Peptides against a protein of PDB entry 1Y74. Designs and how they scored, part 7

Target 1, 57 residues: chain A of PDB entry 1Y74
Amino acid sequence: LGLERDVSRAVELLERLQRSGELPPQKLQALQRVLQSRFCSAIREVYEQLYDTLDIT

## One batch from the design tools (peptide; made by RFdiffusion4, then SolubleMPNN)

Design b2_p21_5_s3
Fold by OpenDDE base, seed 4:
Structure b2_p21_5_s3 (fold): chain B 57 residues (1-57), chain A 21 residues (1-21)
Amino acid sequence: as target 1 above (57 residues)
Amino acid sequence: ELRELYEEVLELYRKFQELLS
């Protein structure tokens, strides 16, 4: 269960894309904000807690 | 790089959908 790592990687890639200027930064920045939001982190926490409790693979 | 981002976002989406289902 590497959800936290996956989110961090996604944010890293979004930052690289924004710096490169390859794409308009507005939507990339918005997506980054969503991934770094308290809402997203709360969902991740619930996800990890459920897997820890239920031992789901 | 765009392809890598796309795949990572899709994986996150899958995991969230698993939680909500």
Scores: peptide ipSAE 0.056, ipTM 0.575, DockQ to the pose 0.366
Fold by OpenDDE base, seed 1:
Structure b2_p21_5_s3 (fold): chain B 57 residues (1-57), chain A 21 residues (1-21)
Amino acid sequence: as target 1 above (57 residues)
Amino acid sequence: ELRELYEEVLELYRKFQELLS
């Protein structure tokens, strides 16, 4: 769904910011790890299931 | 770029909040 694409987009932006050196890369990398974590993936899975079941707009 | 990232992260946060509420 859109959440998966949004996460992917956020990770993409974080990677670009890390390469640009605009901000300290350590915290950006930490946030990227959170977005790519099993926790985030599990939440996304639940979200998608509920989205299909409850028709959340 | 930073603004774009911020907005995307906030959108994710909103979606998670909706799920958990």
Scores: peptide ipSAE 0.058, ipTM 0.576, DockQ to the pose 0.349
Fold by OpenDDE base, seed 3:
Structure b2_p21_5_s3 (fold): chain B 57 residues (1-57), chain A 21 residues (1-21)
Amino acid sequence: as target 1 above (57 residues)
Amino acid sequence: ELRELYEEVLELYRKFQELLS
C-alpha cells in the first residue's frame, strides 16, 4: 500500500541525511529505528487492513 | 533533502492520525 512506500521513502531519506553529515546522526538514526521497528510495522499492517475495510484516505 | 524528509514524515503522521481518529 501507499503507507509502506511512504515509510520506505522516509527511511531512504534518513539514510541519505546521515551520510551527508550535515546534521548530527544520532537523532536521525533513532527516528529510522522507530520507522523500522516492529511497532511501526504492526501499525502499518493494521492500517492496510483497515484501509481495505473502512476506505480510510 | 531535509525538506523532502519533513514532507514525507508529515504525510505518514497524517495517515496515522486518520487511523486513530
Scores: peptide ipSAE 0.055, ipTM 0.574, DockQ to the pose 0.342
Fold by OpenDDE base, seed 5:
Structure b2_p21_5_s3 (fold): chain B 57 residues (1-57), chain A 21 residues (1-21)
Amino acid sequence: as target 1 above (57 residues)
Amino acid sequence: ELRELYEEVLELYRKFQELLS
């Protein structure tokens, strides 16, 4: 669903930022860990179940 | 890239807020 794609896109952007050197990578990596955490995955699953019939893109 | 990342994070935040509210 849209939320899963959004998380994947956010992770992709964080990885590019970490490689670009524009910002210190430590906090970017921490945010990436949050987005890829079990907690975030669980919340995403609940969201997708509740909004599977809605267009969230 | 920073602006794009910021917007994506804000969108995720909005969706989480909707779920939790």
Scores: peptide ipSAE 0.057, ipTM 0.575, DockQ to the pose 0.339

Design b2_p21_6_s1
Fold by OpenDDE base, seed 3:
Structure b2_p21_6_s1 (fold): chain B 57 residues (1-57), chain A 21 residues (1-21)
Amino acid sequence: as target 1 above (57 residues)
Amino acid sequence: MEELRREFEEAQEIVRKLLEL
C-alpha cells in the first residue's frame, strides 16, 4: 500500500517547510514527530490489514 | 503501552489544532 511512501513524503515536505522559516517550526516539528511515531506506524499497519481483509481495491 | 498512549494523546492534540485552521 502507498501509505508508507506517502508518510515518508509528508515527513520530507515538513522538513523542507521547517527549513524555509515561512511557518512556525514548532507545529511542523510536532506533526513530523506524530508521523514518525510508533502510534502512526501501528495505525498504518491496522489500516493495511483492514484493506487486505476487506478487498478494497 | 504508556509511551504509545502518550504519542496518541500528542497526535490527537496536533490533529485538533490542525482542524482549528
Scores: peptide ipSAE 0.043, ipTM 0.576, DockQ to the pose 0.048
Fold by OpenDDE base, seed 4:
Structure b2_p21_6_s1 (fold): chain B 57 residues (1-57), chain A 21 residues (1-21)
Amino acid sequence: as target 1 above (57 residues)
Amino acid sequence: MEELRREFEEAQEIVRKLLEL
């Protein structure tokens, strides 16, 4: 679903930004950990279930 | 349940710190 792809893309972008060295990596790593947490995954599953139930195109 | 609560508390504290900066 769109949200899973957007989260995966956000993680990929954060990993690229960490490798550029242009920004302090600690905040980017902290945000990546939030996006990869089981909490974030559980909220995503609830969102995807609601989306599938509401038949939003 | 306890793991999910711990990760919520950690994520909440990280988001709080990110919004203060």
Scores: peptide ipSAE 0.040, ipTM 0.564, DockQ to the pose 0.042
Fold by OpenDDE base, seed 1:
Structure b2_p21_6_s1 (fold): chain B 57 residues (1-57), chain A 21 residues (1-21)
Amino acid sequence: as target 1 above (57 residues)
Amino acid sequence: MEELRREFEEAQEIVRKLLEL
C-alpha cells in the first residue's frame, strides 16, 4: 500500500516535470513508463508479499 | 511472460541510461 502511493506520487511529479519543459521530456516519459509498467507492478506485489511475510509491525 | 520480459529489458536499459548521467 505505501509503495503504490509513492509510485503514484512519483508519476504525478514526472508528469508535472514533463509539462514544465525544464528537463528533456523523453527521459522523464521513459521513467514514467517504467513506473507504470506491469514489471513495476509485479515487483511491487512481490515486495508487498515479502513485507506481509516478514511481520514488520 | 514475454510481455513482462520485454518491459523488464526496457526498464533495465532506461536505468542503465539514467546511471550514465
Scores: peptide ipSAE 0.040, ipTM 0.566, DockQ to the pose 0.044
Fold by OpenDDE base, seed 5:
Structure b2_p21_6_s1 (fold): chain B 57 residues (1-57), chain A 21 residues (1-21)
Amino acid sequence: as target 1 above (57 residues)
Amino acid sequence: MEELRREFEEAQEIVRKLLEL
């Protein structure tokens, strides 16, 4: 839950930076693709499962 | 499995290129 929100916020910020035109959009889009990948989602799910198991708030 | 491996390799390449800045 917390990590998913932070990743979603990072994606939103990257989309804003791409629209500003201040930075080359290609690298920002590449980082956005990493954060939205099934790989990143699988790591997030493992992290959330570990937190739920360890009762770490 | 192959799709996840490909996305991992792509992510590693992007992270490497970002750390060179």
Scores: peptide ipSAE 0.041, ipTM 0.571, DockQ to the pose 0.044

Design b2_p21_8_s2
Fold by OpenDDE base, seed 1:
Structure b2_p21_8_s2 (fold): chain B 57 residues (1-57), chain A 21 residues (1-21)
Amino acid sequence: as target 1 above (57 residues)
Amino acid sequence: RLEELRREFEEAEEVVRRLLE
């Protein structure tokens, strides 16, 4: 599913934004930690299971 | 462990709250 790839891309973009210094890094780093958390992984797994069950074409 | 998952949820909630401020 695209969600795992989208989360990985979001993390990559957050890392680039942190390195650019254009934005305060603390909030970006906190968001990155949330996206890489076990909690977000668990939600993603539930979403993927529901998606497979509902066969959303 | 459910307590760890709860803690990560509370941390996520606080991050979202601070992003919306």
Scores: peptide ipSAE 0.099, ipTM 0.652, DockQ to the pose 0.040
Fold by OpenDDE base, seed 4:
Structure b2_p21_8_s2 (fold): chain B 57 residues (1-57), chain A 21 residues (1-21)
Amino acid sequence: as target 1 above (57 residues)
Amino acid sequence: RLEELRREFEEAEEVVRRLLE
């Protein structure tokens, strides 16, 4: 299962983009907040359970 | 609580909408 790792990597990249100042940080920060929300975690858990059930390679 | 998850869902939907504008 790579989704937890991929979400963590996406958050790390968003934090770097916010610190670089190359892009307006507000939308990036909002997206980071969504990715770190309890909602997103619940969706990730459902995905991981379905992935395990379906044995997708 | 379900109400907290609902609020976070609505916030996520609004963020996604604004990213697609």
Scores: peptide ipSAE 0.099, ipTM 0.652, DockQ to the pose 0.040
Fold by OpenDDE base, seed 2:
Structure b2_p21_8_s2 (fold): chain B 57 residues (1-57), chain A 21 residues (1-21)
Amino acid sequence: as target 1 above (57 residues)
Amino acid sequence: RLEELRREFEEAEEVVRRLLE
């Protein structure tokens, strides 16, 4: 499952976008905080468990 | 622990709402 890697990559891209100044950094930082939240980590874990159990193709 | 998760959910919901505005 690549979801953890995809979230990590999304955070990295958000950090780069914040440094570039091309977009309002406050909204990007808020989104980064959400993606790094314990809630999002818990939902990711549930998703990964369900994916393994249900064999969603 | 559930109360903490609920708080983080409410915060995440508000951030997403503001991003979609």
Scores: peptide ipSAE 0.099, ipTM 0.649, DockQ to the pose 0.039
Fold by OpenDDE base, seed 3:
Structure b2_p21_8_s2 (fold): chain B 57 residues (1-57), chain A 21 residues (1-21)
Amino acid sequence: as target 1 above (57 residues)
Amino acid sequence: RLEELRREFEEAEEVVRRLLE
């Protein structure tokens, strides 16, 4: 499961987009805060455990 | 800690809602 890696990559891309100034940064910053929240981390851990248990493809 | 987690959930829900509009 690459979900932790994919979330880390998404945050990196959001930081680059905010620095470019090509897009309004407010929504991008809000999304970054959600992806880095303790809530998102807890949901990711639950998802990874359920994925291992249910063996979903 | 449950109150903090609830607040982060409500903030996440609002952000996702605004991104899908």
Scores: peptide ipSAE 0.097, ipTM 0.647, DockQ to the pose 0.041

## One batch from the design tools (peptide; made by RFdiffusion4, then SolubleMPNN)

Design b2_p22_3_s2 (from b2_p22_3, 13 letters changed)
Fold by OpenDDE base, seed 1:
Structure b2_p22_3_s2 (fold): chain B 57 residues (1-57), chain A 22 residues (1-22)
Amino acid sequence: as target 1 above (57 residues)
Amino acid sequence: SELRRLYEEVLALAERLLELFS
């Protein structure tokens, strides 16, 4: 859903920021890891299930 | 400029994510 797309977009942008080298990459990489973590994936899944159940767009 | 734009987009997305779980 929208959350998955937003996370994917955030990761894409973080990758660009890391490649630019204009910012310390360590913390950006850490944030990317969090967004791509199993935790965030699980939360996203719950979120999507919730919105499917409640029919919220 | 491009860096700032990317930063602001990430920030906006982060804020949106936080709003969803707040």
Scores: peptide ipSAE 0.085, ipTM 0.625, DockQ to the pose 0.537
Fold by OpenDDE base, seed 3:
Structure b2_p22_3_s2 (fold): chain B 57 residues (1-57), chain A 22 residues (1-22)
Amino acid sequence: as target 1 above (57 residues)
Amino acid sequence: SELRRLYEEVLALAERLLELFS
């Protein structure tokens, strides 16, 4: 799956983009907040559990 | 240059995530 790894990498890159100051940080920060939200974590966990159960991994 | 690289990597990751959920 690698969802956790991909999300973590995305957050890392978003933080770098925000620190660069070349782009307005508002929307980047909002996206980061979504990726780090409990909602996103719950969705990811359910997704991974379903794939584990169905052996689709 | 560096900004573009980071931006492109974010887009690539977003695309990968979308593929996993499709």
Scores: peptide ipSAE 0.084, ipTM 0.624, DockQ to the pose 0.503
Fold by OpenDDE base, seed 5:
Structure b2_p22_3_s2 (fold): chain B 57 residues (1-57), chain A 22 residues (1-22)
Amino acid sequence: as target 1 above (57 residues)
Amino acid sequence: SELRRLYEEVLALAERLLELFS
């Protein structure tokens, strides 16, 4: 589903940015933690369940 | 420039996610 893919892609890109060492990693890592938090996971799960029910991809 | 491109992609994805809450 789109939302799950968007979150996964965002995390992947944030990890690349952190490994580059050209930017301060603190804010990037904080954003990554938010995207991987239980809060975001719960919201994504509800969102995906609605789309499963409505048969929307 | 690739670093900037990656940053812009992250921002675009973040915007789409935040639109669900605004």
Scores: peptide ipSAE 0.088, ipTM 0.628, DockQ to the pose 0.583
Fold by OpenDDE base, seed 2:
Structure b2_p22_3_s2 (fold): chain B 57 residues (1-57), chain A 22 residues (1-22)
Amino acid sequence: as target 1 above (57 residues)
Amino acid sequence: SELRRLYEEVLALAERLLELFS
């Protein structure tokens, strides 16, 4: 669903921000770790199970 | 400006994600 795409896009952008070197990377890395965590994927799975028939933007 | 654009896009995505938990 859109949530998986949004998470994937967010991670991609965070990686680009980190590579730029213009911002301190620690907080960006921490957010990326959360988004790629098993916890986040589990929450996404639950969300998709409940809302796979809904269009949430 | 490219950095700002990327930052703002991440922020927008984060806002949408937070709405799922509120």
Scores: peptide ipSAE 0.088, ipTM 0.624, DockQ to the pose 0.545

Design b2_p22_3_s4 (from b2_p22_3, 13 letters changed)
Fold by OpenDDE base, seed 2:
Structure b2_p22_3_s4 (fold): chain B 57 residues (1-57), chain A 22 residues (1-22)
Amino acid sequence: as target 1 above (57 residues)
Amino acid sequence: EELRRLYEEVLRLAEELLELFE
């Protein structure tokens, strides 16, 4: 499933954006915290289970 | 230009994530 990879890529890009200093970091850091949260991980796990069960292609 | 490209890539990934909840 691509979701874990896409979340990891989004976090990497957010870290690069924060290091640039050209944007206010607070909102970017908040989004990064959400993507790295236990909540986001749990939602990803549920999605992966549903994908497997429902055979969503 | 590089910052704009990275921002647009993050937005695309965010849109893909939101589509899972539609």
Scores: peptide ipSAE 0.070, ipTM 0.582, DockQ to the pose 0.536
Fold by OpenDDE base, seed 3:
Structure b2_p22_3_s4 (fold): chain B 57 residues (1-57), chain A 22 residues (1-22)
Amino acid sequence: as target 1 above (57 residues)
Amino acid sequence: EELRRLYEEVLRLAEELLELFE
């Protein structure tokens, strides 16, 4: 589903931004932790279940 | 330039994610 791919891509980009050293890493790392959290995963799972149920295009 | 492109792509993905909850 699109949401899983978008979250995975966002995490990849945040890791690249942290490695650049041009920005303070703390806020980027905090956002990455949120996106990789059990909470975010649970929201994604609910969304995917609703998507399958509602057959959203 | 690369940093700007990465930042803009993260923003686009964040906007797409937010649209699911609007």
Scores: peptide ipSAE 0.069, ipTM 0.578, DockQ to the pose 0.500
Fold by OpenDDE base, seed 1:
Structure b2_p22_3_s4 (fold): chain B 57 residues (1-57), chain A 22 residues (1-22)
Amino acid sequence: as target 1 above (57 residues)
Amino acid sequence: EELRRLYEEVLRLAEELLELFE
């Protein structure tokens, strides 16, 4: 699974969008905070463990 | 145009992540 990579890429893109100044930063920052939260990390970890256990392709 | 492309990439990644929890 590339979830860690996909989350990292989403955060990178959100940071670029914020630096552009073309959009109000508040909603972008809120989404970035969610993606970088311990909650999101914990969900990702559980998902990865379940994926490994169930041998989902 | 570049901003729109970046926005669309973020949306695609967000949709892919959300589909895992639907």
Scores: peptide ipSAE 0.069, ipTM 0.582, DockQ to the pose 0.566
Fold by OpenDDE base, seed 5:
Structure b2_p22_3_s4 (fold): chain B 57 residues (1-57), chain A 22 residues (1-22)
Amino acid sequence: as target 1 above (57 residues)
Amino acid sequence: EELRRLYEEVLRLAEELLELFE
């Protein structure tokens, strides 16, 4: 299932971008919060149940 | 250059996630 991996990768990259200090962190933190939200996890769970064999590539 | 690549990768992943709602 690509969705969980893609969300985890996106969070990792956002944390790296925040640590660089070269970008304003607030928007990156906001995006990270959305990706780690209960809403995002619920959508991911539904997707995984319906499309267990699909990968987002 | 690495920072730009990381930003572009995040954007690509965000776009792929948004395709689920299209």
Scores: peptide ipSAE 0.069, ipTM 0.582, DockQ to the pose 0.544

Design b2_p22_4_s2 (from b2_p22_4, 11 letters changed)
Fold by OpenDDE base, seed 2:
Structure b2_p22_4_s2 (fold): chain B 57 residues (1-57), chain A 22 residues (1-22)
Amino acid sequence: as target 1 above (57 residues)
Amino acid sequence: SEFLEELRRLLAELEEMERRVA
């Protein structure tokens, strides 16, 4: 499924975008916080378990 | 796979943004 990998990549991109200084960092930082939140981690785990249980790819 | 698809769409947008600012 690769959800964890995709979340990690998204966070990496957001960090680089923030460091560039070309974009206002507030919304990027807020999105990064959401992606790194316990809530997002829990939702990711639910989806990964669901796909594993139902054998969905 | 709505969550996965939304996340991948987000990734694509972020990658495009990075290319524009780089």
Scores: peptide ipSAE 0.353, ipTM 0.840, DockQ to the pose 0.721
Fold by OpenDDE base, seed 5:
Structure b2_p22_4_s2 (fold): chain B 57 residues (1-57), chain A 22 residues (1-22)
Amino acid sequence: as target 1 above (57 residues)
Amino acid sequence: SEFLEELRRLLAELEEMERRVA
């Protein structure tokens, strides 16, 4: 599954995009905040547990 | 599945955006 890895990579990309200055940072920053939120982390953990329990790939 | 697929789609879009601004 690798949700934690994928979220981390998404955040990394968003940070680089913000630093580039080529795009308005507001929406990028908002998305980064969502991905790093406790809510997103909780949802990710639920999915990871479900996939582990049900042996879904 | 939908959460994972949307996340992977997001990654692909962000990677493309990075290529465009690089």
Scores: peptide ipSAE 0.352, ipTM 0.839, DockQ to the pose 0.760
Fold by OpenDDE base, seed 1:
Structure b2_p22_4_s2 (fold): chain B 57 residues (1-57), chain A 22 residues (1-22)
Amino acid sequence: as target 1 above (57 residues)
Amino acid sequence: SEFLEELRRLLAELEEMERRVA
């Protein structure tokens, strides 16, 4: 389902947005930390396993 | 699929933000 790819793309966008200087970086950085957290990785893994088990595309 | 859908919505919003500041 491409969760890992989507998370990676979101992180890339957040990094570029932080470097742009157009937006306050603090909240963007906080969101990036959440997306890169062990918790987010665990949730992603659960969903990926569920989709594999239930054969959901 | 709530997590997946929310992630994709977030991604779309971030892409729009990037277009606005680029």
Scores: peptide ipSAE 0.355, ipTM 0.840, DockQ to the pose 0.787
Fold by OpenDDE base, seed 3:
Structure b2_p22_4_s2 (fold): chain B 57 residues (1-57), chain A 22 residues (1-22)
Amino acid sequence: as target 1 above (57 residues)
Amino acid sequence: SEFLEELRRLLAELEEMERRVA
């Protein structure tokens, strides 16, 4: 599955993109906040539990 | 699932953006 990995990688990329100075940071920051929100974490947990339970990869 | 797929699509887009600015 790798949801946690993918979220972490996405956040990492967003942080790098913000630090690059090549792009306006506001939208990147907003997206990062969404990905790190309790809502996103809760949804990720639900999916991971479902995939574990149903043995889906 | 759509959530997983959309997240992976987002990740792919971000990786492409990084390649463009790096």
Scores: peptide ipSAE 0.355, ipTM 0.840, DockQ to the pose 0.765

Design b2_p22_4_s4 (from b2_p22_4, 12 letters changed)
Fold by OpenDDE base, seed 4:
Structure b2_p22_4_s4 (fold): chain B 57 residues (1-57), chain A 22 residues (1-22)
Amino acid sequence: as target 1 above (57 residues)
Amino acid sequence: SRFLEELRRLLAELEEAERRLR
């Protein structure tokens, strides 16, 4: 499923968008913080394990 | 799964946003 890859890509895009200066950075930064949080990592791990266990792509 | 779907939806929107700003 590649959740870790997708989260990393999302963070990368958020960082670029913040650096562009074209959008207010606060909401982008907040979303980035959520995606990089221990909570999000834990949820991702649960889903990855579930998909592995259930053999879901 | 909803989590996966929402994450990928977010990714798509972010990619579009980046393309629009370039």
Scores: peptide ipSAE 0.420, ipTM 0.856, DockQ to the pose 0.726
Fold by OpenDDE base, seed 3:
Order: sequence, then C-alpha cells, then structure tokens
Structure b2_p22_4_s4 (fold): chain B 57 residues (1-57), chain A 22 residues (1-22)
Amino acid sequence: as target 1 above (57 residues)
Amino acid sequence: SRFLEELRRLLAELEEAERRLR
C-alpha cells in the first residue's frame, strides 16, 4: 500500500517547495498541516488496517 | 481506493512543481 511512505514523501516535497521561496508558502504549509494532522493519520491507519485485514494488495 | 488515488495524484503534482523549480 505505502500510504505512510506517500504521506511522508508529500510532506518532504511540501517542505522543499516552501524553502525554495518560489511559491507562496501559506497554502503549501496549510496542506502540510492537513497531511500531518491526527485526522489524516487516523484515516491512513484505517486504510492500512483494512488492507491488512482483507489481504488486499 | 479514492483516498490513495488522490494522494498519488497530489504527489505527482508536487513532483512536477519541484522539477519545474530545478
């Protein structure tokens, strides 16, 4: 599944884009906050548990 | 799944943005 990896990669990219200074940081930072939120983590965990339980690839 | 697909789509867009800046 790789959800944790994908979220981590997305956050990494957002941080790099923010540091570049080429883009307004506010929306990037807001998206990063969403991806790192407890809600997003909970949703990811639900998906991972479902895939583990149902043996879905 | 929808969630996974949207996340992958976001990643693709972010990677494209980064490539354009480099």
Scores: peptide ipSAE 0.417, ipTM 0.856, DockQ to the pose 0.752
Fold by OpenDDE base, seed 5:
Structure b2_p22_4_s4 (fold): chain B 57 residues (1-57), chain A 22 residues (1-22)
Amino acid sequence: as target 1 above (57 residues)
Amino acid sequence: SRFLEELRRLLAELEEAERRLR
């Protein structure tokens, strides 16, 4: 499924965009916090298990 | 797969944003 990889990539991009200074950082930072939250990790884990169980790719 | 779809949509948007800033 690659959810962990995709989340990590999203966070990486958000960090780079924040450092560029070309965009307002607050919303980007907030989104990064959400993606790195325990809540997001829990959702990701549920989805990964669900897809494994149902054999969904 | 709504969560996955939205995440991948977000990734595409972020990648495009980065390309525009290069």
Scores: peptide ipSAE 0.420, ipTM 0.856, DockQ to the pose 0.771
Fold by OpenDDE base, seed 2:
Structure b2_p22_4_s4 (fold): chain B 57 residues (1-57), chain A 22 residues (1-22)
Amino acid sequence: as target 1 above (57 residues)
Amino acid sequence: SRFLEELRRLLAELEEAERRLR
């Protein structure tokens, strides 16, 4: 599945884009916060458990 | 797998944005 990996990579990219100063950081930071939120982590966990239970790759 | 698909779309957009800014 790789949800955790993809979330981590997305956060990494958002951090780099913010540091570049080429884009307005506010929306990027907000998106980063969403991806690092407990809610997003919970949803990711549900999906991972669901795919594990249903044996979906 | 909408959540996963949306996340991967986002990831692709972010990667492209980073490439354009480099």
Scores: peptide ipSAE 0.418, ipTM 0.856, DockQ to the pose 0.775

Design b2_p22_6_s2
Fold by OpenDDE base, seed 5:
Structure b2_p22_6_s2 (fold): chain B 57 residues (1-57), chain A 22 residues (1-22)
Amino acid sequence: as target 1 above (57 residues)
Amino acid sequence: SLIEEALREARRLEEEARRLRA
């Protein structure tokens, strides 16, 4: 599934967008914090474990 | 916006999860 890698890539892109100044950084920072939160990580871990046995579309 | 609402809800859920663990 590779959710961890995809989340890491998303964070990288968010950081680049923040540095570019093309968009207000506050909401981008908030999204980055959510993606890096303990809550999000726990949900991701459970999802990855269940993905092998459940057909999720 | 949808994104703003989603971010607010995410923060709320994070705080609730912390309360359950504490």
Scores: peptide ipSAE 0.028, ipTM 0.476, DockQ to the pose 0.032
Fold by OpenDDE base, seed 2:
Formats: C-alpha cells, sequence, structure tokens
Structure b2_p22_6_s2 (fold): chain B 57 residues (1-57), chain A 22 residues (1-22)
C-alpha cells in the first residue's frame, strides 16, 4: 500500500499546475491544503494500519 | 501538456482507489 506516495505525488502535481498558470490556482491550492492537513494524514494512517493489520491483498 | 499529464495520473489514482474499495 502506497497511499503516502500517492498523496505526495498528487501534491507535487498540484503545485506544478499552480505554477503553470494553465488553470485557476485557488481551487488547486485549496485541494492541496486538504491533502496536507493533519486530518487527512490521520485518516491515511488509520487506513494504512487497517490494511497492514488485516493483511488485505 | 502539463494538464494532460495530471489528468492521466489522476485517472491512474482513481482506478487504484476503486480497486481498493472493491
Amino acid sequence: as target 1 above (57 residues)
Amino acid sequence: SLIEEALREARRLEEEARRLRA
């Protein structure tokens, strides 16, 4: 399970999109803030722990 | 373009997320 990597990649892409100016940056920045929030990190951690504990493949 | 690349990656992640929920 690589949710941490996927979230990190998503944030990276959002930052690049913001710098490119091809899209309005405000909504992208808002999404980035959500993905980097403590709440999102906590939920991700719990989710990953569940999969590790239950050994779901 | 950067947008096209981002969309491709987003679709990939969405598919992976769907598999995890199924």
Scores: peptide ipSAE 0.021, ipTM 0.460, DockQ to the pose 0.052
Fold by OpenDDE base, seed 4:
Structure b2_p22_6_s2 (fold): chain B 57 residues (1-57), chain A 22 residues (1-22)
Amino acid sequence: as target 1 above (57 residues)
Amino acid sequence: SLIEEALREARRLEEEARRLRA
């Protein structure tokens, strides 16, 4: 399980996309804020706990 | 169940996060 790592990578890619200017940055920035929110972190923690308990691989 | 309890906690945290953003 590498959910935290994957979220961190997603944020990195979003930052690069924002700097490239190829896409309007507003929605990308909003998504980045969601991924870095306390809520998202809490949900990730719950998911990881359930993953460990249920072994859903 | 464990899943139901986890979902209830997730919902509670969502509401708290919403209050902080408002």
Scores: peptide ipSAE 0.027, ipTM 0.486, DockQ to the pose 0.030
Fold by OpenDDE base, seed 1:
Structure b2_p22_6_s2 (fold): chain B 57 residues (1-57), chain A 22 residues (1-22)
Amino acid sequence: as target 1 above (57 residues)
Amino acid sequence: SLIEEALREARRLEEEARRLRA
């Protein structure tokens, strides 16, 4: 399960968007903060654990 | 544009995530 890498890629894209100025940077930064939050990290960890244990396919 | 690239990549990631749970 590559959720961690996918989140990292999403953050990378958000950082580029913020630097480009094509979109309002404040809201992009807020989204980045959410994705990098302890909350999202904890939820991701729980999901990954469940994914390994349960048949979610 | 950069936003278009970001959207393309986002869709790619979404598809991959969907395939993992299909």
Scores: peptide ipSAE 0.021, ipTM 0.469, DockQ to the pose 0.074

